# Peptides against a protein of PDB entry 4PN1: the designs that were tried, part 206

Target 1, 261 residues: chain A of PDB entry 4PN1
Amino acid sequence: KIEMNFLNKPIVPDTTKVISNFLTHYLITEPVEHVEIEAKLGTLIDLETQNRFEFPVMNETILNPEFNLRTRFESDMTASEHKYLNEFLNQAFRDSQKPGRLPFAYKHTKQVDLFYETEDNSRDKIRVSKNQSDNQVLACVKKRRVADLFLYCPNDAFDIRISISDELPVSMPSGNQQPSLTRLKDRVGYVHQEIKIDLTKTTQNDPVYDTTERHELEVEFGNIADLRDRAQKAKDGMEAPLFRRVQLFMDNVRILRREHS

## One batch from the design tools (peptide; made by RFdiffusion4, then SolubleMPNN)

Design b1_p28_6_s3 (from b1_p28_6, 13 letters changed)
Fold by OpenDDE base, seed 2:
Parts: C-alpha cells; structure tokens; sequence
Structure b1_p28_6_s3 (fold): chain B 261 residues (1-261), chain A 28 residues (1-28)
C-alpha cells in the first residue's frame, strides 16, 4: 500500500493558500459588496526594458504586492494566440459533451460599453453596457478596481493578474452627457463548473486616444455567493472547501496559460 | 465567421466614430 506522504493526508500548495487568503480578505474581512473576481492572461512587462519581466525564479510565483517591482501588466495577446485559445476551448467544449463528462455551457455576446464621467470627476467612470443588436441596456455600473495579485509564470506563455473589483450598480447618466469612451466587445464565453472563461475581442475608441483593439482571455468565479460562503467557512477554521474551489480555478487558469500558438 | 466578425467590427467602428465626432463638436 502506498501513502501520499508520511501523514497520509492531503497537503495544500502554498500558492493555493496565498490566493485563498487574498480572496478571503476581500470577501469576508473587508468585504466588497458587489465583488467581481477574475484572472486575466497577459504579460508582466519590465518598465525598464519594455520586455517581459525576468524574475530569478523557475516556476509560478505570486509577486508580493508590497514591493514595487517596476512592472506593468498587459492584459492583451496577439490575434493568433487568441485564435489558438478559442480553438482549444472549442475542442474542450466538444469533449465535455461526451458521456461521463460535465458539459461546458457556451454563450456568444456582442455588446457596446459606453463610459461616462462622474459628476465629481472621479477616476471611476460609469459604464453603460448595451446589447449591440437591439440596444437593450444590460448593465449600468461604476466599476472600481480594489486589488490585484500578480503571478509570474516563467514556464508558460502568459502571466496572470487576479483582480478584485467592485461593480456598483448606478443610475443611468443624464441624457445631456456624452460618453468619454466607447468600447465594442465580442465575447465568447465558456462556463464549466461555475467557472467562466471568456475570450473577448475589444475595439475601443475615445475622443482623446486613437482606436485600439485588444484580445483578452479572462477566467472568473461564476458563483460569488458560494465562494463567499467557502471563505467564511475558511475563516471559521474549515479551509478545505475554499482550497478546493481555488485549486479548481487555478487549474483552469494553468491549463489556459500553457497554451499558445 | 470571419466575414461576420469583420462586419461586426465595421459597424462598431462606425458607432465609435459617430460618438467621437459628437464629442469633438461639443469641445468646439
């Protein structure tokens, strides 16, 4: 008989603990009311070289947010990379429809985001999202970035930013206001076990800057209520449910960040 | 699929251009 270790008990990877603690803080300790938690694939750029940062590590590493590492995160990829990931996810979707598997759900959305300045000229803008086909209002929110956690992944195609955001529902802006930014989103969404994976093509234009196009992949916790419950249990001494959910999330992220064209 | 996407982006760009134009006129 073989045992898993000298205690014959599961052990939690340090990465899982760190991320779990990070999430618990913003779910329970200093709770964000309308929290969104997502991981974006991208690249940590060294501000000095303008190339991907080269940390003296050999594996996935969570960067300490207390240190200024003189980096920026670019949540963009090439069209080729984005296409490859789309094909990869399509295959995963097909495979999941087979007997004995848990199936993916699929959704394709096209929306227009209109950004408006607030009356107080705060940094946070009001975002009005509309369905592109019928102009139906999908959401009107003020999104605030609360915190970020960066993972440097030297062995993979992409680095990761885990972000905590607050999406506050707000009233529609006054009819006399003009949008400061317009963004078109073509999003292909996959959902598996309440984890959302979105491939998004974004075209953005604002009065100040030139038109920009972005290709993004994001992984989001689709059931915040469940996650909050798990985080509360963790704070109360039962950590296993939270660890399992974070592990699932991170495994999906790890699969995706290893894939490239 | 690529043609549909192209059409989609073209429509979006037109919408964006219109909004930007409105904004520019407000600043004049």
Amino acid sequence: as target 1 above (261 residues)
Amino acid sequence: MEEELKKFYEEIEEMIRKEVEKYKKLLE
Scores: peptide ipSAE 0.006, ipTM 0.289, DockQ to the pose 0.010; fails the geometry check
Fold by OpenDDE base, seed 1:
Structure b1_p28_6_s3 (fold): chain B 261 residues (1-261), chain A 28 residues (1-28)
Amino acid sequence: as target 1 above (261 residues)
Amino acid sequence: MEEELKKFYEEIEEMIRKEVEKYKKLLE
C-alpha cells in the first residue's frame, strides 16, 4: 500500500501553477480573442558569448520576465536532431495504436506561406498559407506575438519558449499585391489528447543570401475552448482541471526536450 | 516509479471528476 503524501491528496508542482497563472492571464484576465499557445524547443543564447546561457540553477526553471538576462532564443535545431525526433515520434505513434492506449493522429502537410505588407503599413504582416499540392488557401491571418515565457532546462538538450499569440483572421490581400516573403514548410503533425506536436522544416530563399533551412519542433494546445473553460473555472476557485491540462502539456514537452541524437 | 506516476494521475483525474460534478450541481 502506498500513499501520495502525508495527506494522501494530490499536490501540484510549482511550475504547473506558474504556467497556469500565465495562461489564465491571457485567456481570462486580459483575454486574447484568437489565441494560439505553443511551446518551442530551442536554446537560450547569451548575447555576449553566443553560447548557450549558463544559469545558476540545476533543473527546469521558469525565467522571470522582469529581469533582462541579455539572452536570445534560437528555435532552430540540427537536421540530425530533427530526424531523431521524427523517428522517436513515429515510434510513439505506433505504440499508441496498441489496445488499451489512446492513439495518436498523424498528418503530413506541405504548404507555402506568403507574407504581405498591410495597406496601413502596420507592423504585422498578413500571412496566406496555401497547400503546396493544389494551391488551396488554408488560412489568411495576421499573427501578433503577445507574450513569451522562457524555461531554462540545464539537464535537457533544449530550452523552452512558451508563446502567446493572437492569430486574427483577415481578408485575402488584393490580387495585385506581391508577397514580400515566401516560405516553404514541410510539416509532420502528431496529435495526442488534443495536444499537437509539429516537426517543421522551413525553407526560405533570400535574394542576397543563400537558401536557409530551419528545423523546429512545436507543442501546442489543440483545444483552446476547453483550455479557456478550465482557466475560467480556475479563476472561480476550481483549479484542478487547468492544472491537469497544463501538467499534461508540460509532460509532453519534457519528454521531447530530453530526446536527442 | 511508473506505477506511482500512474496512481498519481488517477488520483488527479478522480479529483477533477469530483470537482466537475460539484460545479455542475452549483449550476443547477
Scores: peptide ipSAE 0.009, ipTM 0.298, DockQ to the pose 0.018
Fold by OpenDDE base, seed 3:
Structure b1_p28_6_s3 (fold): chain B 261 residues (1-261), chain A 28 residues (1-28)
Amino acid sequence: as target 1 above (261 residues)
Amino acid sequence: MEEELKKFYEEIEEMIRKEVEKYKKLLE
């Protein structure tokens, strides 16, 4: 008979523990009411070199937010990489429909995001999201970025930003207000075990600059209520449910960040 | 730690074991 270790008890990876604590803080300790928790694939850029950030580590590493590393995060990829990931996820979707598997759900959405300035000239803009086909209002929110956690991934195609945001529902802007910015979004969404994976193509028309196109991949916790419950249990001394959910989330992220054309 | 987490890691170890065996056969 083989045992796990000399205590015959599981040991959680330190990465899982650190992320779990980070999430618990904003779910329970200083709770964000309308919380969104997502991981974006992208690149940590060194502001001095304008190249990918380099750090003297050999594996996935959470960067300490207390240190100013003079970096920026670019949540973008090439069209080719984006296409490859789409094909990869389509295959994963098909495979999951087979007997004995848990199936993916799939959704394709096209929306327009309209950004409006607030009356108080706050930094946060009001975002009105509409369906492109019928102009139906899907959401009207004021999104505030609360916190970020960066993972440097030297062995993978992408680095990771985990973000905590507050998406506050707000009233529609007055009919006399004009949007300051308009973005078109073409999104294909996959859901597996309440983890959302979105591939988004964003087109933005800038009056000064040429039309810019971005390709993003994000992984999001689809059941915040469950996650909050797990975080509360963790605070109460039962950590396993939270660790398991975070591990699942991170495994999905790890699969995706290794894939490239 | 909780038995739930123990079971989870045991499942992962079993998956790894199965994959290793597949590759061993391929290299024979």
Scores: peptide ipSAE 0.013, ipTM 0.321, DockQ to the pose 0.031
Fold by OpenDDE base, seed 5:
Structure b1_p28_6_s3 (fold): chain B 261 residues (1-261), chain A 28 residues (1-28)
Amino acid sequence: as target 1 above (261 residues)
Amino acid sequence: MEEELKKFYEEIEEMIRKEVEKYKKLLE
């Protein structure tokens, strides 16, 4: 008989604990009402060099938000990388349909996002999302970025930003308001065990600048209610369910960031 | 480019659909 360790009990990686605590704060301690929690693949850029940030670590590490590292995060990848990840996820989808596996769900969405300025000139814009095919309103929200947690991943093609956002449902802008920005989104979504993986191509037409395209991959917790419940249990002394969920999330992120063309 | 991307995703969807159908038949 083989045991896991000298206690014969599962051990939780420190990364999982740190992330779990981060999430618990914004789920329970200072709860964000309409919370969105997502991880984006991208690159930590050193503001001084404009190259990928270099930190004296050899593996995945969470950066301490208390320190100003003079970095920015670019949530973008090349079209080639994006295509590769799409193909990878398609294969994963197919494989998951095999007997004995939990299947992926798949959804392709094309939407237009219209951004409106708020009356109070708040930095937060109202986003109206419409289905591109029939112009049906999908959502009208005011999204506020609440917090970020950055993971530097020196061994992988991408770094990670985990973001906490508040997506407050709001009323539609008045008919007299013109959008300040229009963005087209072509999104391929994969869902496995309530973890959402989205590949998004965003096209933005700027009247001054040429059309810009962005390619993003994001991983999102698809069941916030469950996650909040797990976080509450963690506060009550039962941490295992939260840790397991965060571990699942992070494992999916780790799989994706390791894939490259 | 938008049309090309659309076509690309449509092709992917079709491919996925075909594969899923194959697996469903295997489960019957």
Scores: peptide ipSAE 0.008, ipTM 0.332, DockQ to the pose 0.011

Design b1_p28_6_s4 (from b1_p28_6, 15 letters changed)
Fold by OpenDDE base, seed 2:
Structure b1_p28_6_s4 (fold): chain B 261 residues (1-261), chain A 28 residues (1-28)
Amino acid sequence: as target 1 above (261 residues)
Amino acid sequence: MEEELKEFNELIDKMIEKEVKRYKELLE
């Protein structure tokens, strides 16, 4: 007879606990009202070497936010990597349509994001999102980056940034204001068990900087209300629902970051 | 590139400061 361990009970990985606590803080303790929680695939770059960050660890590890490691996070990937991930997700989508599986949902969107400076010259910009085909306004928000949690993944193709953002709905900018930045987004979205996986090709037009293209993959919690409820339960002493949801999220992230061309 | 890096680093520094403060409060 085999038991799980000497208690014969499941245990929660430390990574899951740390991330859960991080999320709980911004969901419950110091709640962000219009919170967005996403993980982006990318590369931690050492500012001193301009190469991928190197740390004396052999597996996935959460970097301590108390230390400034002089890094930047590049959320871009090559076109070939992006294509590979798209093909991978397409196959996963097809497989999920089979009997006995929970199916993916699929959505393709093309939008234009216009960024405006605030009147008070705050670092936070107003983002107006429009449908690229008919210029209908989809959203107008002031996005504020609240916190980041970085995962160094030496054995995988990508490192991970988990970001907490506040997306406050705001009124449209004055008609006399010009956007400081314009982004064209071609987004392919996959949703599985209320977790959103987006592949985005972004073309950025900056009046100061040259036009740049970026290929990004992001994983987002699609049901914040449910996540907040789970976080509240965790604060009340029942942690299992939150741990399960975070583990699901992270397993999806882990699958994706291992895939590369 | 240098200006972009500078702004980025400043943002990171602010975020780190915030998190450090949070951790200190949790340890009190």
Scores: peptide ipSAE 0.000, ipTM 0.179, DockQ to the pose 0.032
Fold by OpenDDE base, seed 1:
Structure b1_p28_6_s4 (fold): chain B 261 residues (1-261), chain A 28 residues (1-28)
Amino acid sequence: as target 1 above (261 residues)
Amino acid sequence: MEEELKEFNELIDKMIEKEVKRYKELLE
């Protein structure tokens, strides 16, 4: 008989513990009411060299936010990389329909995001999202970035930013207000075990700059209430449910960041 | 498998509908 280890019990990776503690802070300790928790694939850029950041580590590592590493995060990829990931996820979707598997859900959405300045000229803008086809309002929110956690991934195509945001639902702007910015979004969404995976093409028209297109992939916790419950249990001394959910989330992220054209 | 897929899709649809309703109510 083979055992897992000398205790013959599962062990929790250190990365899982660190991320779990980070999430618990913003779910329970200093709770964000309308919290969004997502991971974006991208690249940590060294501000001095303008190339991908290099750090003397050999594997995935969480960067300590207490250190100023003089980096920025670019949440973008090439069109070819984006296409490859789309094809990869389509295949994963098909495979999940087989007997004995849990299926993906799939949705394709084209929307317009309209950004409005607030009357008090606050830092955060109001975002109104509408369907491109029928102009139906999908959402109206004021989004605030609360915290970021960066993972440097030297062996993979992408680095990771995990973000905590507060998405406050707000009333529609007055009819006399004009948007300061408009973005077109083409989003392909996949959901598996309440983890959301979105591929998004964003087109932005700027009066000063030329039209820009971005290609993004994000992984999001789809059930915040469940996650908050797990985090509370962790605070009460039962950590296993939270660790399991975070491990699932990170495994999905790890799969995606390893895939490239 | 078809029933499982149906149940899963219905769950997702309900979640979406719930969020849409919540936003509509707040926007009124």
Scores: peptide ipSAE 0.005, ipTM 0.259, DockQ to the pose 0.012
Fold by OpenDDE base, seed 5:
Structure b1_p28_6_s4 (fold): chain B 261 residues (1-261), chain A 28 residues (1-28)
Amino acid sequence: as target 1 above (261 residues)
Amino acid sequence: MEEELKEFNELIDKMIEKEVKRYKELLE
């Protein structure tokens, strides 16, 4: 008989604890009502060098938000990288359909996002999302970025930004308002154990600037209610359920960020 | 023990067993 360790109990990585605490804060302590929690794959860029940030660590490291490291995060990848990840996820999807596995769900969506300025000239814009095919409104929200947590991943192709956002449902803009920005989104979505993995190709047309295309990969907690429940339990002294869910989330992120073409 | 934790532990145990087996085979 083999045991996991000398206690014969699972241990929690420090990364999991830190992230769990971060999430608990915005789920329970100062709760965001319509919270979205996602990780984006990208690159931490050193503002001085405009190259990938170099930090004196040798593995995945959560950056302390109290320190200004003079970085920006670019949530973009090359088309080839995006394609590779898509193929990788397609294979993972196929494999998950086999007996004895938990299957992926798959969804392909094409939408247009229309951004409108708010009356108060607030930094937050109203986003109206419509289906490209029938122009039906999918959502109308005002998204506010609440907090970010950055993971520097020197051994992997991508760094990670975990973001807490408040997606407040709002009324449709008045009919006389014109969108300040429009974006086309082609999204391939995979869901496994209520973790959402989205590959998104975004096309932005600017009348002044050339058409820009972005390629993003996002990993999102698909069941916020469950996550909030787990976070509450953690506050009440039972941390295991939250740790397990965060570990699952991070393992999925880790799988993806290390993939390269 | 929570059922979820039990299942998780069982999975880990299987992984460990597999790894140990592989290691033993390398030593043979």
Scores: peptide ipSAE 0.012, ipTM 0.274, DockQ to the pose 0.028
Fold by OpenDDE base, seed 4:
Structure b1_p28_6_s4 (fold): chain B 261 residues (1-261), chain A 28 residues (1-28)
Amino acid sequence: as target 1 above (261 residues)
Amino acid sequence: MEEELKEFNELIDKMIEKEVKRYKELLE
């Protein structure tokens, strides 16, 4: 008989604990009402060199937000990398349809996001999302970035930003108001065990700059209610359910960030 | 290769549409 360790009990990775605590704070302690929790693949860039930052660590490391590291996070990748990930996920989708597996769900969406200034000229913009095919309004929200947690991943193609956002449903802007920004989004979405994986191509027209494209991969918790419940249990002293869910989320992220062309 | 990826996605979309149609028919 083989045991897991000398206690023969599961042990939680430190990364899982740190992330779980981070999430618990914004789910329970200072709760965000309409919370969105996602991880984006990207690159931590040294502001001085404009290259990928080099930390003196050898593996996945959560950066301490108390330190000004003079970095920025670029949630973008090359078209080639994006394509590779799409192919990878397509294969994963196919494999998951086999007997004995939990299947992926798949959705392809094309939408237009229109951003409007608020009446109070707050930092938060109103985003109206419309379906490109019929211009049906899909959502109208005021999105606020609440917090970020950065993971430096020296052995992988991408670093990670975990973001907490508040997406408050709001009324439509005035009919005569012009959008300050318009973005086209082509999104391929995969869902597995209520974890959403989105490959998004964003096109933005700038009157000053040429049309820019961004390629992003996002991993999102698809069941916030369940996650909040788990976080509450964690605050009450039962941490295991939250740890398990966070571990699942992070394992998916880890798989994806290792893939590159 | 990009074309193949596009084709795959389109096939999946068609499959979904087929299922949606099936469901609609069942509900009628």
Scores: peptide ipSAE 0.000, ipTM 0.288, DockQ to the pose 0.010

Design b1_p28_7_s1 (from b1_p28_7, 14 letters changed)
Fold by OpenDDE base, seed 1:
Structure b1_p28_7_s1 (fold): chain B 261 residues (1-261), chain A 28 residues (1-28)
Amino acid sequence: as target 1 above (261 residues)
Amino acid sequence: ELEELAEKIKEWQKKLSESPMGTFPRQP
């Protein structure tokens, strides 16, 4: 007979614990009302070298925000990498439709995001999202970045940024106001066990750099209410449900960040 | 204990935002 360990009890990886605690703060302790929690694939860039960041670690590592490592995070990838991931997810979708599996849901959306300056000249812009096909308003929000957690992943194709954001619903800008920026988003979304995986192509016109295209992959918690409930239970001493959910999320992220063309 | 590290992270991020080029003492 084999046991898990000398206690014969599950043990939680340190990464899972750290992330769980991070999430608990913004779910329970200082709760963000309209919280969005996502992980973006990208690259930590060393500002000095403009190359991928190098740190003396051998595996996935949460970076301590206390230390200024002079890095930036680029949430972009090549078109080739993005295409590869799309094909990979399409295959995963197909495989999940087989008997005995939990199926993916799939959605393809195209939207236009219009950004407006706020009346109070706050740093955060108002984003009006419209359906690209019929120009119907989908949302009008002021998105505030609340917190970030960066994972350096030396063995994988991508590094990770986990972000906490607050998407506050706001009133539409005045009719006389022109958008400062317009973005087209072509998004292919996959949902598995309430974890959202989105491949997004973003096109925007930049007055300085002309039309630019960005390729992003993000993984998002699709059931915030459930996550908040789990976080509350964790705070009350029952951590296992939260840890399991975070582990699931991170495993999906880990699968994706290893893939490249 | 559960939220202690999360609070520290928040504090670190706040400090970093106030002094982006600064480094801070490691929390005990």
Scores: peptide ipSAE 0.000, ipTM 0.225, DockQ to the pose 0.059; fails the geometry check
Fold by OpenDDE base, seed 3:
Structure b1_p28_7_s1 (fold): chain B 261 residues (1-261), chain A 28 residues (1-28)
Amino acid sequence: as target 1 above (261 residues)
Amino acid sequence: ELEELAEKIKEWQKKLSESPMGTFPRQP
């Protein structure tokens, strides 16, 4: 007979616990009302070298925010990497349609985001999102970044930023107000077990740098209500449901960050 | 213990730097 370990009980990795606690804080302890929780693939950049940061660890590591490591996070990748991930996800989508699997859902969206300054000239801008085809308003929000966790991933193509944001619905800007910034977004979205995976190509005109593009991949918790319920249960002493959900999320992130052209 | 850790993480957030949200092009 084989047992799992000397206690013959499942254990939870530290990474799962730390992330779960981080999420629980902003879901339950100091709850963000319109919370968005996402992981972005990118690169931790050393501000001194302007190259990818090097830390003396050999595997996935949550960076301790206590230490100022003089880093920045770049949530971008090359067009080639982005294309490769798109092809990879397309194949995963196809495979998931087979009998005995849970299928992906797929959606392709093209939108324009218009950013407006607030009356108080606050840092947080109002974002109006419209469908590119018919100019229908999809959303009008004020997004605030609340918190971040950074994962250094020395063995993978990408590092990870897990972000907590507040997306507050707000009224439309006045009709005479002009946008300070406009972005075109071409997004392909994959959903599996309520985990959203989005590949986004963003294009904007820059008065200094001409037309610029960004290629992003993000993984998002698609069911915040369920996640909040799980977090509440965890606060009440039943942690397993939350840990399982966070583990699922992180496993999807881990798959994706290993892929590159 | 978990709550204590969560509060610590919150406090520590200010000690890390990242690229501002929505900024590009990619910097050298």
Scores: peptide ipSAE 0.000, ipTM 0.221, DockQ to the pose 0.041; fails the geometry check
Fold by OpenDDE base, seed 5:
Structure b1_p28_7_s1 (fold): chain B 261 residues (1-261), chain A 28 residues (1-28)
Amino acid sequence: as target 1 above (261 residues)
Amino acid sequence: ELEELAEKIKEWQKKLSESPMGTFPRQP
């Protein structure tokens, strides 16, 4: 007979605990009302070298936000990498449709995001999202970035930024107001066990630098209410449900960040 | 029983055929 360990009980990775605590803070302790929690694939860049930073660690490491590490995070990848991930996820989708598996859901969305300045320039911009095909309004929100947690992943193709955001629904800007910025988004979305995986190609016109494209992959908690309930239970002393959910999320992130063209 | 299985297989094949295709180009 084989046992998991000398206690014969599941062990929670320290990474899971740290992330769980981070999430609990913004779900329960200082709750964000309209919270979005996502992980983006990208690169931690050394501000001095403008290359990927080299931390003195050999595996996935959560960076302490209290330290100035002189880094920035670039949430971008090459078109080739993005295509590869798209193909990878398509295959995963197909495989999940087989008997005995939990299926992926799939959605392809093409939208335009219009950004509007608020009366108070100190405030976050209003984003109006519209469907490209019929110009129907999909959403109107003010998104505030609340916190970030960075994971350096030296053995993988990508580093990770986990972001806490507040997406406040707001009224549409006045009809006479012009957008300060317009972005086109081509988004392919996959959902598995309420974890949302989005591949997004963003096109932006810059009056000075012409059209630029960005390729992003993000992994999001699709059921915030459930996550909040789990976080509350964790705060009350029952951590296992939260840990399991965070572990699932992180395992999906880990799968994706290891993939490269 | 065999007919039922055949129909299930057809349904599964249909689902698989409806899977998404790659949508982003590869950089040269």
Scores: peptide ipSAE 0.020, ipTM 0.328, DockQ to the pose 0.010
Fold by OpenDDE base, seed 2:
Structure b1_p28_7_s1 (fold): chain B 261 residues (1-261), chain A 28 residues (1-28)
Amino acid sequence: as target 1 above (261 residues)
Amino acid sequence: ELEELAEKIKEWQKKLSESPMGTFPRQP
């Protein structure tokens, strides 16, 4: 008979614990009211070398947020990488429709995001999202980035940024106000077990800068209420439900960041 | 330099172990 370990009990990886604690802080301890929690695939760039960040570690590593490592995170990828991931997810979608599996849901969305300056000239902009087809307003929010947690992944194609954001619903800007920035978003969304995976092509029209295009992949917790409940249970001494959910999220992220053409 | 970094990380890890569920700072 083989046992898992000398206690014959599941063990939780440190990565799962650290991320769980990070999430619990912004879900329960200092709760963000309209919280969005997402992981973006990208590259940690060393500001000194302008190359991918190098750290003396050999595996997935959560960077300590107390240290300024002089890095920036680039959430962009090549069109070829983005296409490959799309094909990969399409195949995963098809496979999940088979008997005995939990199926993916699929959605294709095209929207326009209009960014407006706030009256108080705050750093945060108001984002009005509209459907490209009929210009129906989908959302009007003020998004504030609250915190980031970076994962350096030396063995994979991408590094990871986990972001906590506050998406505060706000009133529409005045009709006389012009947008400071316009973004076209073509988004393909996959949902599996309430984890959202979005491939987004963004075209940005800046009044000052030329049109820029980005290709992004993000993984988001689709059920924040459930996650908050799990985080509360963790604070109350029952950590297992939270750990399981974070593990699921991170496993999906790990699958995606390993895929490359 | 690596030794100093290792020590700082160790201190942070100690703090985390003592207060595991609320030690992450918000971005300035």
Scores: peptide ipSAE 0.000, ipTM 0.239, DockQ to the pose 0.495

